# Ledger of designs, part 242: peptides against a protein of PDB entry 5HOI

Target 1, 351 residues: chain A of PDB entry 5HOI
Amino acid sequence: FRYMPFSPAGTPFGFTDRRYLTMNEVGYVSTVKNSEQYSITVSFFDVGRFREYHFEDLFGYDLCFLNEKGTLFGQSKTGQIQYRPHDSIHSNWTKIIPLQAGERITSVAATPVRVIVGTSLGYFRSFNQFGVPFAVEKTSPIVALTAQNYRVFSVHYSQFHGLSYSLSELGTSSKRYYKRECPLPMSLPNINSDMKKDANLDYYNFNPMGIKSLFFSSYGDPCIFGSDNTLLLLSKWRSPEESKWLPILDSNMEIWKMSGGKETTDIHVWPLALAYDTLNCILVKGKHIWPEFPLPLPSEMEIRMPVFVKSKLLEENKAILNKKNEIGADTEAEEGEEDKEIQIPVSMAAE

## One batch from the design tools (peptide; made by RFdiffusion4, then SolubleMPNN)

Design b1_p23_7_s4 (from b1_p23_7, 11 letters changed)
Fold by OpenDDE base, seed 3:
Structure b1_p23_7_s4 (fold): chain B 351 residues (1-351), chain A 23 residues (1-23)
Amino acid sequence: as target 1 above (351 residues)
Amino acid sequence: MSDYEKVEKALANAKPSRTKLDL
């Protein structure tokens, strides 16, 4: 197994010279390869609140985290990190994270009050927004990080134990754990099903865990979106005994419903954030499961517990079609392709 | 209408259900 740099909703280059380093509800960070250098652009969805900016990257930043106050960049191999405030009043700062031989920065996160660096050896490093260090902790190998305010959601990987997660709060003097290296019930990418499509191989080489994104909801609940396109939310995390992962959205099922019960391979959900009861996402058209350039406008998808069995919906629709054919045997009216749509009951669109 | 345009239109017309999932 090879630890790869992870950023929330980051995309591979594929066959192009450009990719997204990260994207979320605030905006998106793109990088373009220009010979030996990169040009980075930080773009925002709220163009009235923020001004787009760009800079030349001589280091080849492969890690990024965007928040409402600034952008954190990291270079996985060299250990260089840079924080760039969006406001010109605050200075940029750069730091080198000490790495051991073969150690990589695997993920970075930044809030207006904290900077977090996770490594392939499980070094968890915390800083304030000015790059002043708080602590270094040794954990299981970190594969992904996100943070909101003082809270950190970390994903860990062990060859023996698979995926685990931690939820912690980074106070001024102490780290509190709500969850510490608990099992994460997320499916890993299946090489035989998911990688048989050439377009997916490039993605899983870029992101072998298949974690498309992880974020905190608007309510401050940890969310993760895996290769199965299911949004998992950690409910009741304040009560260690009551905490559970809820599958709050099967995006493949929702696309299947909205397409009239067609299996599509050219429509994909790319997760940005969970705002209240809606997944903010990019609806991707094409063979690639990730957004290309230019970035489409974000869409909102209502969260729905996956309670429907696809087979039952197909049986009910066949029973409706058979009843229509038994009643309609006297009119040889042309089978328009429109009549093959599964009428999803409006009740199933309201639950 | 393409399947993409159907999905895009369905998302754009979706009224958020006021059903608080008791999370």
Scores: peptide ipSAE 0.355, ipTM 0.814, DockQ to the pose 0.715
Fold by OpenDDE base, seed 5:
Structure b1_p23_7_s4 (fold): chain B 351 residues (1-351), chain A 23 residues (1-23)
Amino acid sequence: as target 1 above (351 residues)
Amino acid sequence: MSDYEKVEKALANAKPSRTKLDL
């Protein structure tokens, strides 16, 4: 098994010279190969609030985390991290994270008040927004991080125990756990089924966990979007006994509904954030499950518990069509190409 | 209309439900 650098909604290069290092509701960070160097661009969706900027990357940053106040970069092999505030009021800072032989930075996260670094050996390093260290903790190997304010959602991987997660709060004096290395009920990519599409091989080589993104909702709930295209939300995490993962959206089911019940292989949801009851996402067209260049505008997809069974909906629609054909047998066959769109009842759009 | 354009149009016309899912 190889620990790869993870960034939220990061894309592979594939056969191109460019990729997204990260993207979320704030914007997107791209990198382009320029001979032996990289050019990084930090772009924003709110062009009225933020100004796009670029810089030359001599280090080959392969980790990124974007927030409303700045961008954190990391180099997985060298241990270099850089924080770049969007506002020119605060200076950029750079730090080297000490790595053991074979250790990699696997994920980085930044909030306006905290910087977090996770490694393949399970070193969890915390800093303030100015790069002043708080603590180093040894955990299970970290594969992904996200953070909001003082809270950190970490995903861990062990070859013996599979996926686990932690939810912690990084105070000034101590780290508090709400959840500590609890089992994460997320399916790993099935190498045999998901890799049969040559177009996705590059993605699973880039991200072997299939975690497309993880974020906190606007309500502060941990969210994860896996290779199954299901959005999981950690509900009631403040109560240890009541805390559960909820599948709040099957994006493949929603695409299937919106396409009129057609199985599509060229439409994909790429997750950015959860804002209230809507998944902010990129609707991807094409063979690749990730967005290419240029980036499409974000779309909003309403969250819905996946309670519908495709087979039942297809049977109900066949029964409606058969009844229409029995009633319509007495009216002349205007051979209108009635688009065989499954009319999804409006009631299934209202709950 | 392509299936992509149908999905894009469906998302663009989706009125956000005001019903906070009790999560």
Scores: peptide ipSAE 0.353, ipTM 0.814, DockQ to the pose 0.761
Fold by OpenDDE base, seed 2:
Structure b1_p23_7_s4 (fold): chain B 351 residues (1-351), chain A 23 residues (1-23)
Amino acid sequence: as target 1 above (351 residues)
Amino acid sequence: MSDYEKVEKALANAKPSRTKLDL
């Protein structure tokens, strides 16, 4: 296993000279390789609120986090981080994070009030928005970070214990834990099933945990989207004994429903954010599970608990078709078997 | 219509359900 740099919804280069460093509801950050240099572009979905900007990257930033006030960049090997406010009124700042031999920055996060750095040795470093340090804590190895306001959602990995998570609040005087290194019930990529598609090998080499993204919902609940394309939400995290992970969306099931019950291999959901009861996402067409260039417009997918089994839906549709054929025995419509869209009952399409 | 165009059209026409999940 190798600790790889993680950024929310970041994409690999694949066979191209360009990739997305990160994307979310605010926008997307792209990098293009120009010989030994990189050109970074910070683009926004709300073009009326924000102005696109670009700069030359001499460091090869492989970590990124975008928020409404600025972009945090990091270099996993050198420990360099840079914060770039979107507004030109505020100055950029750069800092080197001290790394031990073989240590890597694995993830970075930024809010308007906090900067967080996580490492492969489990160093959790917190700063204010100006790069002034608050604290250093030793945790289990960090593989992913996200943050909203003062709250931090961290994912940890151990070879012996698998995935765990923490939820913490970074006040001015102290760190509070709501959850500390609790088991994370997310499926890891299965090499034998998921890698049968050669097109996915590059992605799992880039992101061996298969965490496509993690974010806070608009209500402030931790969310994670894994390789199984299931959105998990941490409900009731304020009550330690009541807290549970909810599978609030199976995006493969939703694509299957919307395609008329066809198994597709060329349609993929790429998660951006959870806004109320809708997953903001990119609908990806093609062999690669990640968006290419140009970026498609974001889509909204309604969250639905996966209560239905495909086999039962297929049996119920066959039973409905058989009943229609028993009632319609007088019309010899030889409508060929191949184009029979599965009519999902409106009751099943409303849950 | 491709399966992609069907899914894209379904997402674009999806009215947000009034069913707040009690999360």
Scores: peptide ipSAE 0.350, ipTM 0.809, DockQ to the pose 0.688
Fold by OpenDDE base, seed 1:
Structure b1_p23_7_s4 (fold): chain B 351 residues (1-351), chain A 23 residues (1-23)
Amino acid sequence: as target 1 above (351 residues)
Amino acid sequence: MSDYEKVEKALANAKPSRTKLDL
């Protein structure tokens, strides 16, 4: 296993000179290779609220986190981080994170009040929005971070225990844990099934955990979207005994429903955020599971508990078709090859 | 209509259900 730099909804270069460093509900950060340099652009979905900006990157930033107030950049190998406010009123700042031999920054997160750096050795470093350090904690190796306000959702990896998560609050005087290195019930990418498609190999080399994104919902619940395209939400995290992961959306099932029950391999959901009861996402067309350039407009997908089994819906539709054929035997109507859309019962589409 | 255009149109026409998941 190799620790790779993770950013929420970041995309690989693939065979291109450009990639998304990160994207969410606020916008998207792209980088373009220009010989030995990079050009970074910070773009926004709300063009009335924010102004797009760009800069030359001489460091090769491979980590990024975007929020409503600024963008955090990081270089996984050198330990350099930069925070850039979106407004010109606040100054940019740069810092070098001290790294041990072979240590890498694996993820960064930023809120309007906190900056968080996680490493492959499990150093959790916290700062204020001005880069003033609060604390350094030793945890299990960090593979992903997100943050909202004072809360941090961290994903950890151990070769012995697999994936775990922590949920913490970074107060002014102390760190509080709501969850500390608890088991994360997310499936890892299956090398044998998922890597059989060359298009997926590049992605899993870039992101070996298959975590497409992690974020907090608009209600402040930790969310994670894995390689299985299932959105997991941590419910009741304030009650340690009642806290559970809920599979609130199977995006492959929803695509299958909306396509009329067709197994598609060229439509993909790319997660941005969870706003109320809707997954804000990019609907990706093509062989690559990630968005290319230009970025499509975001779509909203309603969250639905995956209660339905495709096999049962297919059996029910076959039974309906057989009954129609038993009644219709007397009319030689040339029913052409109409794409037999699976009628999903409206009752099943409303649960 | 392609399967992509069907899905895109379905998402664009989806009205939020009244059933809030009790999360």
Scores: peptide ipSAE 0.354, ipTM 0.813, DockQ to the pose 0.680

Design b1_p23_8_s1 (from b1_p23_8, 16 letters changed)
Fold by OpenDDE base, seed 2:
Structure b1_p23_8_s1 (fold): chain B 351 residues (1-351), chain A 23 residues (1-23)
Amino acid sequence: as target 1 above (351 residues)
Amino acid sequence: RKKKIEETRKKIKEIVEEEEKKK
């Protein structure tokens, strides 16, 4: 197993010279290869709030985290990090994270008040927004990080225990755990079934955990979107005994419903954020599960727990069609094979 | 919110219809 640099909703280069380093509800960060250099662009969905900016990257940043105040960049091998405020009022700062032999920065996160660096050896490093260090903690190997305000959601990987997660709050003087290396009930990418498509192998080599993104909801709940295209939300995390992961959206099921029950392989949900009851996402068209260039406008999907089985809905619709054909046998109307949209019961649409 | 969800549905339908026309 190889630890790869993770950024929320980051995309591979594939066969191209360009990729997204990260994207979320604020915007998207792209990088373009130019010989031995990279050109980075920070773009925003709200063009009225923020001005797009670019810069030349001589370091080859492979880690990124975007927030409403700035962008954090990291280089997984060298340990270099850079914070760039979106405003010109605050200065950029650069720091080198000390790495041991073979250690990699695996993920970075930034809020307006905290910077977090996680490594393949499980070093959790915390800083303020100016790059002043608070603490270094040794955890299980970190594979992904996200943060909101003072809260950090970290995903850990052990060869013996699989995936775990932590939820912590980074105060001024102390770190508090709400959850500490608890089992994460997320399926890892299935190498044997999904890798029949070369595009899936490229993505697996880029992101072997299959974590497309992780974020905090607008309510401050940890969310994770895996290779199974299911959005998991950590509910009741303040109550240790009541805390559970909820599968709040099967995006493949939702695409199937929204299409009128058509099976498609060329539409993919790429997660950005959860705002209230809606997943903000990119609808990706084509064989690649990740967005290409130019980035499509974000789409909204309503969150719904997967209660229904496709096979039952198909059987019920066939039974309705057969009954209509038995009643309609007396009228010679050549109703052509219009693709009769699967009527999803209103009870499935009202929750 | 309802408008953006309906725009998503429309976009999914348009993509599926374009795929069916290519088969």
Scores: peptide ipSAE 0.504, ipTM 0.929, DockQ to the pose 0.761
Fold by OpenDDE base, seed 4:
Structure b1_p23_8_s1 (fold): chain B 351 residues (1-351), chain A 23 residues (1-23)
Amino acid sequence: as target 1 above (351 residues)
Amino acid sequence: RKKKIEETRKKIKEIVEEEEKKK
C-alpha cells in the first residue's frame, strides 16, 4: 500500500499535462506541467467575488485546499506548504513541515482561521492562518483532511483496522474530539471488479482509498463521497452514542432516476459541496470518472436516501403502464413512443 | 434550487440521448 497525496475532488493527470489539484463550491485549482515547473491557476465559480490568479510553481505542489480567504498548497515529499490569500492585502507565507524518512504529507486543509497538515505517519499539525503552529499530535496515519471554521474532519487508515475517522475542534488552547478514530463504514475500491476499465486503474493509482471528496455541509456535518458514488453524511455527531453515517445520496441511482430509468456508463458525479438539501457537483461525461478540461459548470442534485430498489420501481411503472393501457383501450390515442419516464413518488422525499 | 435541479435533469437526459445515438 502507498500513501498518496489527497486533496478534495483532486483529479489525476492521466495521460495529460494538466489536472485539478482541488475543487469545491468556491472554485477550482488547476496545475499544468511546463518542463521542470508547474503553472498553477486558482479559479472561482463566483467571478464577481474573486479574481482568478496564477503563479509559477517550482516545487511541484501535489496537495491543495481552497477556501473563501485563500489557497493552501503542499508538496507531499519535501514537506513544503504555502498559503496564498486571495486578497493582496495579506502576504503569502511558506513553511517546511519536518518529515521523517519515508514520511509524506498526505493531506492539507485550511479555513480562514486554521491550517492543518496530516501525514502518512499520523502526524497532525495545526497552525493559524498566518502559519503560527498550535500543536503536533500523533494519530493513526492520515489519508484525508477537510476543515470548516475550527472543525476538522480527518480520515485515517490502518492496514489492520481499515478506515477510521475523527471529528475535532481546534480551539485556541486545546483540541476537542467529538469523534476519535471511529470506524468509517465506507467501501474501499475493489481492484478486481473496478479495474477492468483502464481509467479506473489510473484513478486507483492516484487515489487508492477512492475518496473523491470530503467536506462539511452548510450545517457543519462531515460528508464523504467514496468510490461507490454514495454521499455519506455524519448525523448527530454532537451525541457520540447517536452518531451515524447516513447514505444521503446514491449518485448512480439518482442519475438513473433523472435519466428516466436508463442505464448509463458514461455519466459520473464529481462532488464539490453539500449546501442544505443539494449536492453541488460536476456532471462528468465520458469514460473518466473525473472532470477534464475545460471544467463543466456545476450542477445540483437533491439529496435522497436510497430507499427505492430499481427492480421495484420498474415493476411499479410496468403496473401503472398496464393500468393506463387497460383504461385507455377505449380511445384511439396514437402509439407515440412517449419516453417511459419513471415517475418517482414525491412522498418519500419528506421523511 | 428547483430550477438548478431541473437544469441537472435536462443535462443528464441530453447526455444519455447522445450516448444512445452513438450505439
Scores: peptide ipSAE 0.505, ipTM 0.930, DockQ to the pose 0.771
Fold by OpenDDE base, seed 3:
Structure b1_p23_8_s1 (fold): chain B 351 residues (1-351), chain A 23 residues (1-23)
Amino acid sequence: as target 1 above (351 residues)
Amino acid sequence: RKKKIEETRKKIKEIVEEEEKKK
């Protein structure tokens, strides 16, 4: 097993010279390999709010986190991090994170008030938005980070215990845990089933945990989107005994529903953010599970608990069609092309 | 919101129909 640098919704290079370092509801960060250097572009979905900017990257940044105030970059091997405010009023800053032999920065996160660095040895480093350090904590190995305001959602990996998560709040003087290294009930990528396509192997080599993204919802709930294309939300995290992971969307099931019950292999959901009851995402067309260039416009999907079984819905609709055909044998009612779409019951919303 | 979800549904249908035409 190898710890790989993780950024939310980051894409591999594949066979190309370009990739997305990260993307979310704010925008997307791309990098293009130009011989010995990289050109980084920070683009925004709201083109009226922010101006796109670019710079030359001599370090080969492989970690990125985008927020409404700036972009954090990191180099997993050298330990270099750079914060670039979107506003030119604020100066860029650069730091080197001290790394032990073989240690890697595995994930970085930034909010308007905090910068967080996680490593393959489980060093959790916190800074303010100006790069002033608060603390260094030793945890289990960190594989992914996201943050909102003062809250941090961290994913940890142990070869013995699998995936765990922490939810913490980074005050000015202290760190509080709401959850500390609790089991994360997310399925890991199935190497035997998923690796039948070369593109899936490339993605697995880039992201062996299969975590496509993690974010906080608009309500401040931790969300994770795994290789199974299921969005998990941590509900009731303020009450440790009541806290549970909710599978609030099976995106493959939702694509199947929205298509009228057609099986497809060339549509993929790429998660960006959860805003209220809607997943903001990129609909990826084609054999690859990640977006290529140019980036398609974001799409919205409504969250729904996956309570329905496809086979039962198909059987029920077949039974309805058979009954209609039995009744329709006596009445020459015009074969209006009644939409052959599967009637799908309204699924329960996530509570 | 409902409009954007319906635009998503339309886009999914269009993609699936294009795939069916290629088979």
Scores: peptide ipSAE 0.503, ipTM 0.929, DockQ to the pose 0.743
Fold by OpenDDE base, seed 5:
Structure b1_p23_8_s1 (fold): chain B 351 residues (1-351), chain A 23 residues (1-23)
Amino acid sequence: as target 1 above (351 residues)
Amino acid sequence: RKKKIEETRKKIKEIVEEEEKKK
């Protein structure tokens, strides 16, 4: 096992000279190889709110986190980090994170008020938005980070215990834990089943944990999207005894339903964010499970718990078709498929 | 919101129909 640099919804280079360093609801960060250097572009979905910008990267940034105020970059091997505000009012800053022999930065996160750096040795480093350090904590090895305001969702990995997670708040004087290294019920990529396609092997080499993205919902709940294409939401995290992971979307099942029950292998969901009851995502067409260039416009999917079995839905649809054929009603009633799917009440995401 | 979800459904159907035409 090798600790790889993780960024939310980051893509591999594959056989190309370009990749996405990160993407979310704000925008997307791309990097292009140009000989021994890289050209980085920070692009936004709301072109009226933010101006696209680019710069030359001589360091080879392999870590990125985008928020509404700026972009954090990191170099996993050298320990260099750079924060670039989107506005011209605030200055860019650069720092070197001290790394031990064989230690790597594995993930970075930034909010308008905090910068977080996680390492392969489990060093959790916190800073303000100006890069002033608060604390260094030793945790289990960090493999992924995301943050919203003062809150941090961290994923940890142990060879003996697998995946765990923490949920913490970085106040002005202290760190509070809501969850501390609790088991994360996410499936790891299955090398034997999934590696039949070269594209899946390339992605596994880029991201061995199979975490496509992690983010906070619009309600401030931790979300994670794994290699199984299931969106997990941590519900009731304020109540330690009631807190649970909810599978709020099987994206493969949703694609299957939205296609009219057709099996496809060349449509993939790439997660960006959860806003209310909708997953913001990229619909990826083709062999790769990740978006290529140019980036398609974001799509929305409704969140729904996977309570249905495909076989039962097919039987029900067949029974409806047979009844329509018996009644001789050539009514092109737009099959509003009564998606009898239990809509997750918005309240389940807000608690 | 409902409009964007319907746009997603349309896009998925279009992609699947294009795949079926290639087989």
Scores: peptide ipSAE 0.502, ipTM 0.929, DockQ to the pose 0.639

